# Peptides against a protein of PDB entry 3V4O: the designs that were tried, part 6

Target 1, 234 residues: chain A of PDB entry 3V4O
Amino acid sequence: DQPLAKDKVALLIGNMNYREHPKLKAPLVDVYELTNLLRQLDFKVVSLLDLTEYEMRNAVDEFLLLLDKGVYGLLYYAGHGYENFGNSFMVPVDAPNPYRSENCLCVQNILKLMQEKETGLNVFLLDMCRKRNDYDDTIPILDALKVTANIVFGYATCQGAEAFEIQHSGLANGIFMKFLKDRLLEDKKITVLLDEVAEDMGKCHLTKGKQALEIRSSLSEKRALTDPIQGTEY

## One batch from the design tools (peptide; made by RFdiffusion4, then SolubleMPNN)

Design b1_p8_4_s4 (from b1_p8_4, 4 letters changed)
Fold by OpenDDE base, seed 2:
Structure b1_p8_4_s4 (fold): chain B 234 residues (1-234), chain A 8 residues (1-8)
Amino acid sequence: as target 1 above (234 residues)
Amino acid sequence: MELQSYAP
């Protein structure tokens, strides 16, 4: 019994040209390559680069409007970020130095709103650091999440750790995308796919002891990014 | 080849 998606929608955000923080390079290439792959999987993809706080919030709002019961939603982010008390914060390019939670977008808040849409699958691919932001002492009080058993987090790095991009003669992928892109089109349960990506990353000598993929999921069905859209033939 | 951290 093949799981079906009512629709498949992805929002990809790559922030590189920060005003008050170090500039990045890999998000450009990573967003481009991921866009191409997800479109091959029949996702409706919105790809955006270098978003201000205002633009990021608007993009998320528009993304949520495309979600409905049974829709697959995927959010990819590459850029600066931090994690406080298990909550992930994406940093806009116009964020001050130092930034606080009020300057950033909380991923768990987005998840809550996605759950309200009764989506079929919620996938977060977060290519950012997960270190504590010592300049943000706010303890967020988030609403309790529903038990929907359709949530997958792919963290590019471990809790409290950093994510990296490759720097050499030209533009290159971040470490996470370097391995993710080789498996993304495989017809496998999304958690199994990410587990294999984690193993591939673990074999890389460059990242041993520095960066490792973390998967956090509550997915009770064998759902894959390759799942067909209801009413369509493949 | 070098690694650049995403940390600020």
Scores: peptide ipSAE 0.423, ipTM 0.906, DockQ to the pose 0.828
Fold by OpenDDE base, seed 3:
Structure b1_p8_4_s4 (fold): chain B 234 residues (1-234), chain A 8 residues (1-8)
Amino acid sequence: as target 1 above (234 residues)
Amino acid sequence: MELQSYAP
């Protein structure tokens, strides 16, 4: 049987105008492009830019309220970030310098909360660096994740590596989005789709040996972003 | 074309 989504909801966050950290450019364009694509896929999309810690937490809370059993949830983040001990941290624009885990949003914590909603699919697209934050030696104690077999992580870069944007004539586009946008509408299992994006990215001479897409998934069903919503006709 | 890292 064709997999069905109860609903499809996406939260897109692009942080670029940091107060105490270098400003970025690509998140603006990347969020815009991804918004348009996901709407074509009948996602309900909330797109936000330059969020403080308070605003980010509120956005996540509101996002979670839209999730329920069988709902497809997609979280996209573009901005500064880091990874400590396998935990991904998104950095709000008002984060101090240096920032610590208590100043940031932990993606794995969000995943835990999404699992409690019994979602049909949890997709995380993280366009941020994955270097260790040496200023934060705290090991967060996270709640154990459930075995839901419906999780897909698309990391813009490898563990311990950096993510990049291409700047041209005042415009900037992230490397990840540059290739993702060409395939996102394809009717394929999301992990297969991302694998093809990874291959496309691997052909980029600018980032060869510097940035590579990493897919981390536990997805036991052929779930695609193109899956129809229950009770709807297309 | 120039690459800019997201790293601070």
Scores: peptide ipSAE 0.421, ipTM 0.905, DockQ to the pose 0.774
Fold by OpenDDE base, seed 5:
Structure b1_p8_4_s4 (fold): chain B 234 residues (1-234), chain A 8 residues (1-8)
Amino acid sequence: as target 1 above (234 residues)
Amino acid sequence: MELQSYAP
């Protein structure tokens, strides 16, 4: 009855100090806050900041090594990014200007690899822009995804749109995290939780018409971040 | 309160 996770693992990446692109501020605070919340949910959390392409690829590889059958995997990214033809690309801090897909990490490729691990749940929280990169004319050919019905994408913004951070007194928070943090600990199906976050964002005058959460999911089971880990006592 | 875009 109660869905169980074999384990719960999260990789959080916040890129701020770009070498050839505008610097950001919010990822620092957002990664910190999300780390604390996910640890309360008994996630094993690896939090990293300002990763080069090499470091990002290594981090993803290490993350994948922790995944296995029934494991809940969560990838959070805050930083620069773009979306070409439905494919999301995370931009490392050492990416050139302009950057191309070869300089970035494709989220859908990571998803493909996660599916091979037979995970219980795959959650992607992407706090980045989703605008087309006109300097990248590459059409990636990705392997066909399996039908696993355990995938949830939480895009901080709509397709083709930008994501924003709120600068306040020298500190900044991403808009997405501002609302996500208030509900993340709720014992609800992850898609329901994100839907409520979307509504909260929609009610905020600051974000109306500027940023809206998009949920893309194929989740056939009532999986929640609060699901207990198999073999543990609570 | 000011918004800053994540746009590269």
Scores: peptide ipSAE 0.413, ipTM 0.905, DockQ to the pose 0.796
Fold by OpenDDE base, seed 1:
Structure b1_p8_4_s4 (fold): chain B 234 residues (1-234), chain A 8 residues (1-8)
Amino acid sequence: as target 1 above (234 residues)
Amino acid sequence: MELQSYAP
């Protein structure tokens, strides 16, 4: 009983060159590396860097158009972000300082839209901080999620914590991607794969007590990123 | 080796 994907589509966003916030370095290489890996897994990958709010929203819209019943959807984001009341917000490069939810993209809203597409798998890999934004006291009213049992969140860090990049000899990698890339091609249930990544990350002396991978999932089937696409030979 | 926070 090998699970099959109708198709596999990924949107990768890396924001670095913020106009009103500190610039980042790791998203560039992280997006590049993840792109290559996901393409090896036969994902259709759209990779974008330094998106404005307008561009991010358009990218998400286009991504959603590629989703349909049984399609595996993966959203990866690396950049500034925050989490308020359990809602994750991705910060566009043109976001003001301070930014508010109206300036950002809510991941949970994207999830809701993905559910409407009846996707086979929804994976979110969020390489961003999860600290509360004190400048945003808005409580978003989100649509209720369906019980689809096909959702996986890989948070680069714990709730209320920060995510980090490592800068070494001019190169920069996010902590999350540093370990994710080593296991991403493994034929394992995605939650199992991420659990192993979490253990690997936990061995990093640099991030002990600072950053730990959090897996939040509702996945009732053995779905893997390596699952073949229907109608294809493998 | 330095860690840089993604925090704004």
Scores: peptide ipSAE 0.426, ipTM 0.909, DockQ to the pose 0.795

Design b1_p8_5_s1 (from b1_p8_5, 4 letters changed)
Fold by OpenDDE base, seed 3:
Structure b1_p8_5_s1 (fold): chain B 234 residues (1-234), chain A 8 residues (1-8)
Amino acid sequence: as target 1 above (234 residues)
Amino acid sequence: GLQSFSPE
């Protein structure tokens, strides 16, 4: 009755020191804190900062090699990004200004590859802006996704909107991670957990009317990040 | 007191 994971693997990417775009601060702390939390949940975590396009593609390839039937896969990204026609693009630190889709990594392409691995759960936590990139008119031609009913997207902001970090001289979380970290260890269905995070974030006076968490999911089973790994004792 | 993740 209890859902089991064959294994649990996470790739965390935080891009801050962009060459041709404004530098960010929050991804450093956010990746660090999320790494610690996911390891407490027995995830195998690879955490990387300030990746070039080449490095990001390699990291994703290595991540995919760790995925297999029944494995829980989690991809977290914090950095610059955009969304065109429902497709999310993560921006490497060496991306040109302006950047185009060929310079970036498409999340939906990664999802397709994860589905081919027959994963047990696919979680995407995207802490990036979702504004339209007017300098990119490319319409991606993507293969149809399979119906796997094991997909969860946690967008730090709404479609067409921006994600924010607190601006001060010291280190601080982005708005999304500020609230996510307080609930991540709870033994709840991942969509329920994210819904509670959304409510917490909605009470923040700093981001009212500016940023709201969006959950997009097709999850037919009660799967949680706390689910035990098959063959282990707890 | 917020900074956008937008490159703009």
Scores: peptide ipSAE 0.277, ipTM 0.858, DockQ to the pose 0.905
Fold by OpenDDE base, seed 5:
Structure b1_p8_5_s1 (fold): chain B 234 residues (1-234), chain A 8 residues (1-8)
Amino acid sequence: as target 1 above (234 residues)
Amino acid sequence: GLQSFSPE
């Protein structure tokens, strides 16, 4: 039978106007376009820009409150970030220079909390760099994840690499969103969809050898962003 | 050109 979502909820965060770090441009457009697309997919979308650490933590808390058994949860982040020892850290706009893990939000911690909600699907789309932060030598001790087989990570770039935006005088998409937006509405398993995006991105000469989409998933069911919400008729 | 999301 067709997989059903109890509900579909997305939190989109775009950080660009950093206080102590270089400013970005793409998150503004990327969050806007992704918002419109996800709403076409009947997601309840909360889109926020330029969040402080306090605001980011509050946004995540509110997002978690909307999650429940069978709910599809999607977290999108565009901004500065880093990855240490397999843990992804989103950098708030008020993060110091240099920043440490205590100043940032750990994605894997959010995943742990999402698992406690018994969600039907957990999708993370991380449009951030994945380079190691040499100023952070802490090794986080994370609680063990449950085996839920409903997790999909779409990293805009590969391990240890950077994510990029196109330099324009005006507004333009990041590389990841440039290709993601063309396929997001397709009725396909989310991992298949992202795989196609990866191939499209691979054709971009600008990012060859510099940025490649990485998909990390444990998804045992055919779940798609187009899956209907239970109790609704399309 | 490309602009990195790196804080560097």
Scores: peptide ipSAE 0.269, ipTM 0.855, DockQ to the pose 0.890
Fold by OpenDDE base, seed 1:
Structure b1_p8_5_s1 (fold): chain B 234 residues (1-234), chain A 8 residues (1-8)
Amino acid sequence: as target 1 above (234 residues)
Amino acid sequence: GLQSFSPE
């Protein structure tokens, strides 16, 4: 009983050249490498860098248009971010300092919209900090999520913690992508794959006690990124 | 060293 994807679509966003916040480096390399890997997995990949709020929202809208019943959707984000009350917020490059939720994109809102598309799999890989934004005390009221049992979150770090990149003069991966890229092509259930990545990352002394991968899922089927697309050879 | 993905 091999699960089939109607299609596989990924949106990758890497924000690094922030106007009002510290610049990052890893997203450039991470997005590039992840793009190549996902394309090897027959994902239709849209990769974008340094998006303003307007551009990010448009990108998400376009991404959603590519989703439909049974489609595998993957959203990867690398950049500044925060988490308030369990909601993850991706920070556009033109976000003010300090930023608030109204300046950012809420991942859970995107998930809600993906569920409406009746996707076969929803994967979020969030390479961002998850610290509370004290400058934003707003509590977003989100619509209740459906019980679709097809959601996987790969948080680059733990709740309330920070995600890191290595300070290097040259190009280098962020911590999360450094380990993810080595296993991404494996034909394994996505949660199993991420669990292995978590173990690999846990062995890194540089981030021990500082950053740990968190997996949150309700995936009830053996869905893998390697799952074949319906109508294709495999 | 490590650089945080946090502006704070």
Scores: peptide ipSAE 0.272, ipTM 0.856, DockQ to the pose 0.889
Fold by OpenDDE base, seed 4:
Structure b1_p8_5_s1 (fold): chain B 234 residues (1-234), chain A 8 residues (1-8)
Amino acid sequence: as target 1 above (234 residues)
Amino acid sequence: GLQSFSPE
């Protein structure tokens, strides 16, 4: 049986013009290119750049309102970030230096809220660093997640490591998007697709020993980003 | 060259 999505909704956030941290370049192009690709896949895409903490929280809230039973939800983030105790934190552009968890958005909290909507698929593509933030001593106590078997994390880098962008006179992709964009439209199970992206990235000598894609998933069905939307004709 | 997404 062909898996079907009730709907497909994506929130793309690219933070680059940080106030108290080094500015980035790749998120601009990466969000733009990913937007075009996801729209070709019939995703309803909201793309936002340079969000403050307040704006990011509002964007996530609005995104969650679009989710419902059977809906495919995809969250993409490109920007500064960190990982403490297995929890991923996205850093808003107005975050202080140093920042703490109270200044950032916890991805796992978003996942919990997505599960409450009984989504058909939850995909997180996190193009950010995953290094420990020593300035944040908070030990988050998260509510237990449901066993939904519909979760996919694509980390641009491995645990404790950094994500990179290509330095160029103009605008260029981050390393993750450089390889992701070449395969995103393929009709494959999302975990298989990301695995192939991981292999492609692994052949890049530029980031050898510096950045490697990590896939973390609990996906019991052959769900693909190319899955058709229920009630629509193609 | 590469630029890290790390603030540091």
Scores: peptide ipSAE 0.278, ipTM 0.858, DockQ to the pose 0.878

Design b1_p8_5_s2 (from b1_p8_5, 4 letters changed)
Fold by OpenDDE base, seed 5:
Order: C-alpha cells, then sequence, then structure tokens
Structure b1_p8_5_s2 (fold): chain B 234 residues (1-234), chain A 8 residues (1-8)
C-alpha cells in the first residue's frame, strides 16, 4: 500500500560566511528555495545559515528531537566540507584553518543517531566537497550502523571531488540545487528522482568531468518526499 | 567561472 510518513522533518544548513575560509554565496539562495519546496511537500523545515560548531551541534540535536518512529528525516547541508575514509564532515563557519574532525560534524554520526529514532526515511543531501583533508589524520571509529534499509545519500559531487557554485555578482544557485529544484516536487521514489537529477546535471557543460551527483542508497521500499503524512490532524 | 566549496 501507499507508504506513509509519521511526520516529515527537514533541517537545512547553509554556511557561507566562514571566518578562516573562503566565503560562499549559493547556500543562501539554495537554502531559501529548498525551504519553500519542502514546505510545499508538507515538511516541517528548519532553515539555518552560518552556524558555528556549537550552533550546528545544537541544531542537529534539536532536529533529532523531532524524529521518531516512522518520521521522514531530511538533512541538507551546503558549505565547505570534506570526506575522510568514507566519513563526511560538515565544516562550521568558525572552524579553524586548517580544520580537523574535532572541529566538524560527522554526517555518519548523525545517521547513527537517526537510526536510533527508528525513522521511516533518512535522506542526506550534501552540497559540499568530498576531497580528502590532508590535515586530518584521525581515523574515526564509528559504531556499526543498523540495517534499516531506509537511507539515501545525495552527494552533490562524486568521491574525492569538489562541488561548485557559479561565480556571479548576484545570488545564484549552486550546481546541485540548480537541477534538484526542478524535480524535487515529483512524485517518485527518492532514488529515482535523484537519478533524474543526476542526468540533468550531466548536461551542464561547466561541471562536466568536475562534478557529478552520486547516489548512495539502501532503500528497500518505494519512499518519496511526496508521501503523505499519517494522521488526520496536522 | 566556478567557485569550489573546498577551502583549499
Amino acid sequence: as target 1 above (234 residues)
Amino acid sequence: GLQSYSPE
């Protein structure tokens, strides 16, 4: 039968005004546009910009409090980031130069905590670079993940690669959001939706050979962002 | 041009 979400909750983080790193522009408009789209999908959306490490950790904690059994959780991040040994790290605006894992938020740790909430769906949309951070030699020891078969990662770029925004004097979308926003409202399995976005992004000549969407999923059911929320009163 | 989301 039609899959139902107990609730749908999204945390959107856009970091731009870094203290010790190059400033970005696209996260502002990307978070704004994604917020409006997700609200059309009846998501409860918390959108935050330019978070310090402390603020990011608090935002994630609050986000986790909204998750429960059967809830759809979506985490979107746009900003600086890196990937070491398969672990994705989101960089707060107050991160030092160079930054280390202790200064950043590990996405896989968040996933572990989301699994403990017995969520119905866990979607991560990571609009950040995935290059190795050579200044961080820490090998994280993570707890084993549960087999929940409800996980979808949408990486704005492929392993070891960079994510980009187009340099404009004004505001413009990043490459990932430029194509994601056109399909986000489609009633399709989330992995199918992202696959179509990947094909659309592939038509962008500017980032051909430089940035490509990667989908990593373990999703055994047909879950869509358009899935209705269970209950009569919301 | 393109601006990388990498600080490096």
Scores: peptide ipSAE 0.361, ipTM 0.888, DockQ to the pose 0.890
Fold by OpenDDE base, seed 4:
Structure b1_p8_5_s2 (fold): chain B 234 residues (1-234), chain A 8 residues (1-8)
Amino acid sequence: as target 1 above (234 residues)
Amino acid sequence: GLQSYSPE
C-alpha cells in the first residue's frame, strides 16, 4: 500500500559567510538546487542562508510549527559542523572561534522535538564535517528518543571525517549534493535512494578515502520523498 | 545577512 504524507515540509539552511571561520561556497548552490528539487516533490520549502545562532533557532522553531501528525519533515544543513559523542552540531555564522555546543544547534535535539509532533517521516541531510571538536568538552545530556521507526540520517561524510566542496574558480556543488541531486526525484524508499547516492559518490576519485556517505536509519515503512500528500489527487 | 526563499 502506498504511504501517504499529511504534508511535506523542509527547512534548508546553508551557512557560508562565517565571521570567525573559513568561508564556504557550495552551500549557496546546494540549497538552491535542493530547493527546486524538493518543490517538485511538493514539499513546502523554507530556504535560508547565512544564519546567526538566533536566526537558526528561530528558523527551527518556525519549521517545527509546520510539523504535525503524519507530516514529512526534512532538514538539510550545509555548513560548518562537528560531532561529539554521537551528537551533530550545526554551526551558525556568528559562532565564535572556537565554538562550543552552547553556540550551536544540536540536530538530535531537533529530532526529539520532531518526534513530539508525531511526524510521519524525519529526514536529516547533513552536509557538514563530523570531526570531534576538541575545544568542546561538554557532554550533552539529551532526552531519550522515542521508537518511531521513521528516522533517516544522510551524512555527507563518515564519523570523524570531513565533508568537501570541489575547488573551482566558480560555484560548484558540494560532493554530497553533486550526487544527491541526480537521484532525489526517484520514487524509491528514501534509504534505498540514499544508498544509490552513496554508490555514485563512491565512484568519485577525488574523495576516495576522504569522504563517504553514511546512512543511519530506523525506517520500518517504505517511505519516499515522492509519497503523495493526503487529500491531493494523484 | 539573512537570505530566504519563502515556502510554496
Scores: peptide ipSAE 0.090, ipTM 0.694, DockQ to the pose 0.038
Fold by OpenDDE base, seed 1:
Structure b1_p8_5_s2 (fold): chain B 234 residues (1-234), chain A 8 residues (1-8)
Amino acid sequence: as target 1 above (234 residues)
Amino acid sequence: GLQSYSPE
């Protein structure tokens, strides 16, 4: 049976020009390339760069408004980040130094809200570090997630590890996107696709032992980014 | 070299 998407919506955020933290370069290219790829997959894509906390929260709110029952939702983030107690935090460009959870956006909170929309698929591609933020001792109390069996996390790196971009004078992809972009258009279950990306990334000697893709999923159906939208000829 | 996505 071929799964159908009621619609496909993606929010892509790339933060580079941080005010109080080291600037990044790759998110610019990564967001651009991913945008083009997802549009080829008939995603409605909103791509934003260098968002403040206020802007990020607004962007997420607007993204959620586009979600509904059966809609495929994809959130991509490239930038600074951290992970505390299994919760991923995206860091806005105006975050203070040091930043705390109150300054950042919690991905799991977004997931909770996506579940409330009864989405058909929830994909998170997080190109950020997952190291513990020692300056934030807050234990977030999150609402329990529903068992929707439609969740896929693609972490650019392992728990407690860092994600990287190559120091290059010119424009270049980050490590994660370098490999993701080559397979994103493949008509495969999203977890299978990401697994192949993980293997490709594993062959990169530059990041061997430093960065490895982690896939976390509860996906009980063969859903792919290539799944056709209901009512279309795709 | 590599640039970490962590300021730490």
Scores: peptide ipSAE 0.367, ipTM 0.890, DockQ to the pose 0.859
Fold by OpenDDE base, seed 2:
Structure b1_p8_5_s2 (fold): chain B 234 residues (1-234), chain A 8 residues (1-8)
Amino acid sequence: as target 1 above (234 residues)
Amino acid sequence: GLQSYSPE
């Protein structure tokens, strides 16, 4: 009873060159490496860098159009972000300083829309900070999620904490991708895979007490990124 | 060293 995907689609967003916020470096390398890995797993991958709010919303809309019943959907984001009241917000490169929720994309809203497509698996890999944004006092009322038991969140850091990249004169991975890339091709349940990544990250002396991977999931089936696409030969 | 993804 091997789980099958009707199709596998991924949207990767890396924001670095912010107009009103500190520039980043790692998202470039991280998106590139993750793209290559996911393509080896037969994902249809759309990789985009330095998106404005308008471009990000369009990219998400196009991504949703590719989703359907049984499709595996994966959203990866690397860049600035924040978390208010359990809601994750991705920050576009043209966001003002300070930014508010109206300037950003709410991940949980995207999840709601993915659920409506009756996807087989919804994976979110969020390489961003999860600190409270004190400049945004809005308490959003989000639509209730369905009980689909096919959701996995991989947070690069803990709630209320920061995510980091390694400072080099040249290009280098962020901390999360540094460890994720070594295990991503393993044929394991996605939550088990991420748990192993968490242990690897935990052994890194550089980030002890500063950054730790958090897994939040409701996944009732043994689904893996390596699951074959229905109707294809592997 | 480490660079935070936080704007501040």
Scores: peptide ipSAE 0.360, ipTM 0.888, DockQ to the pose 0.867

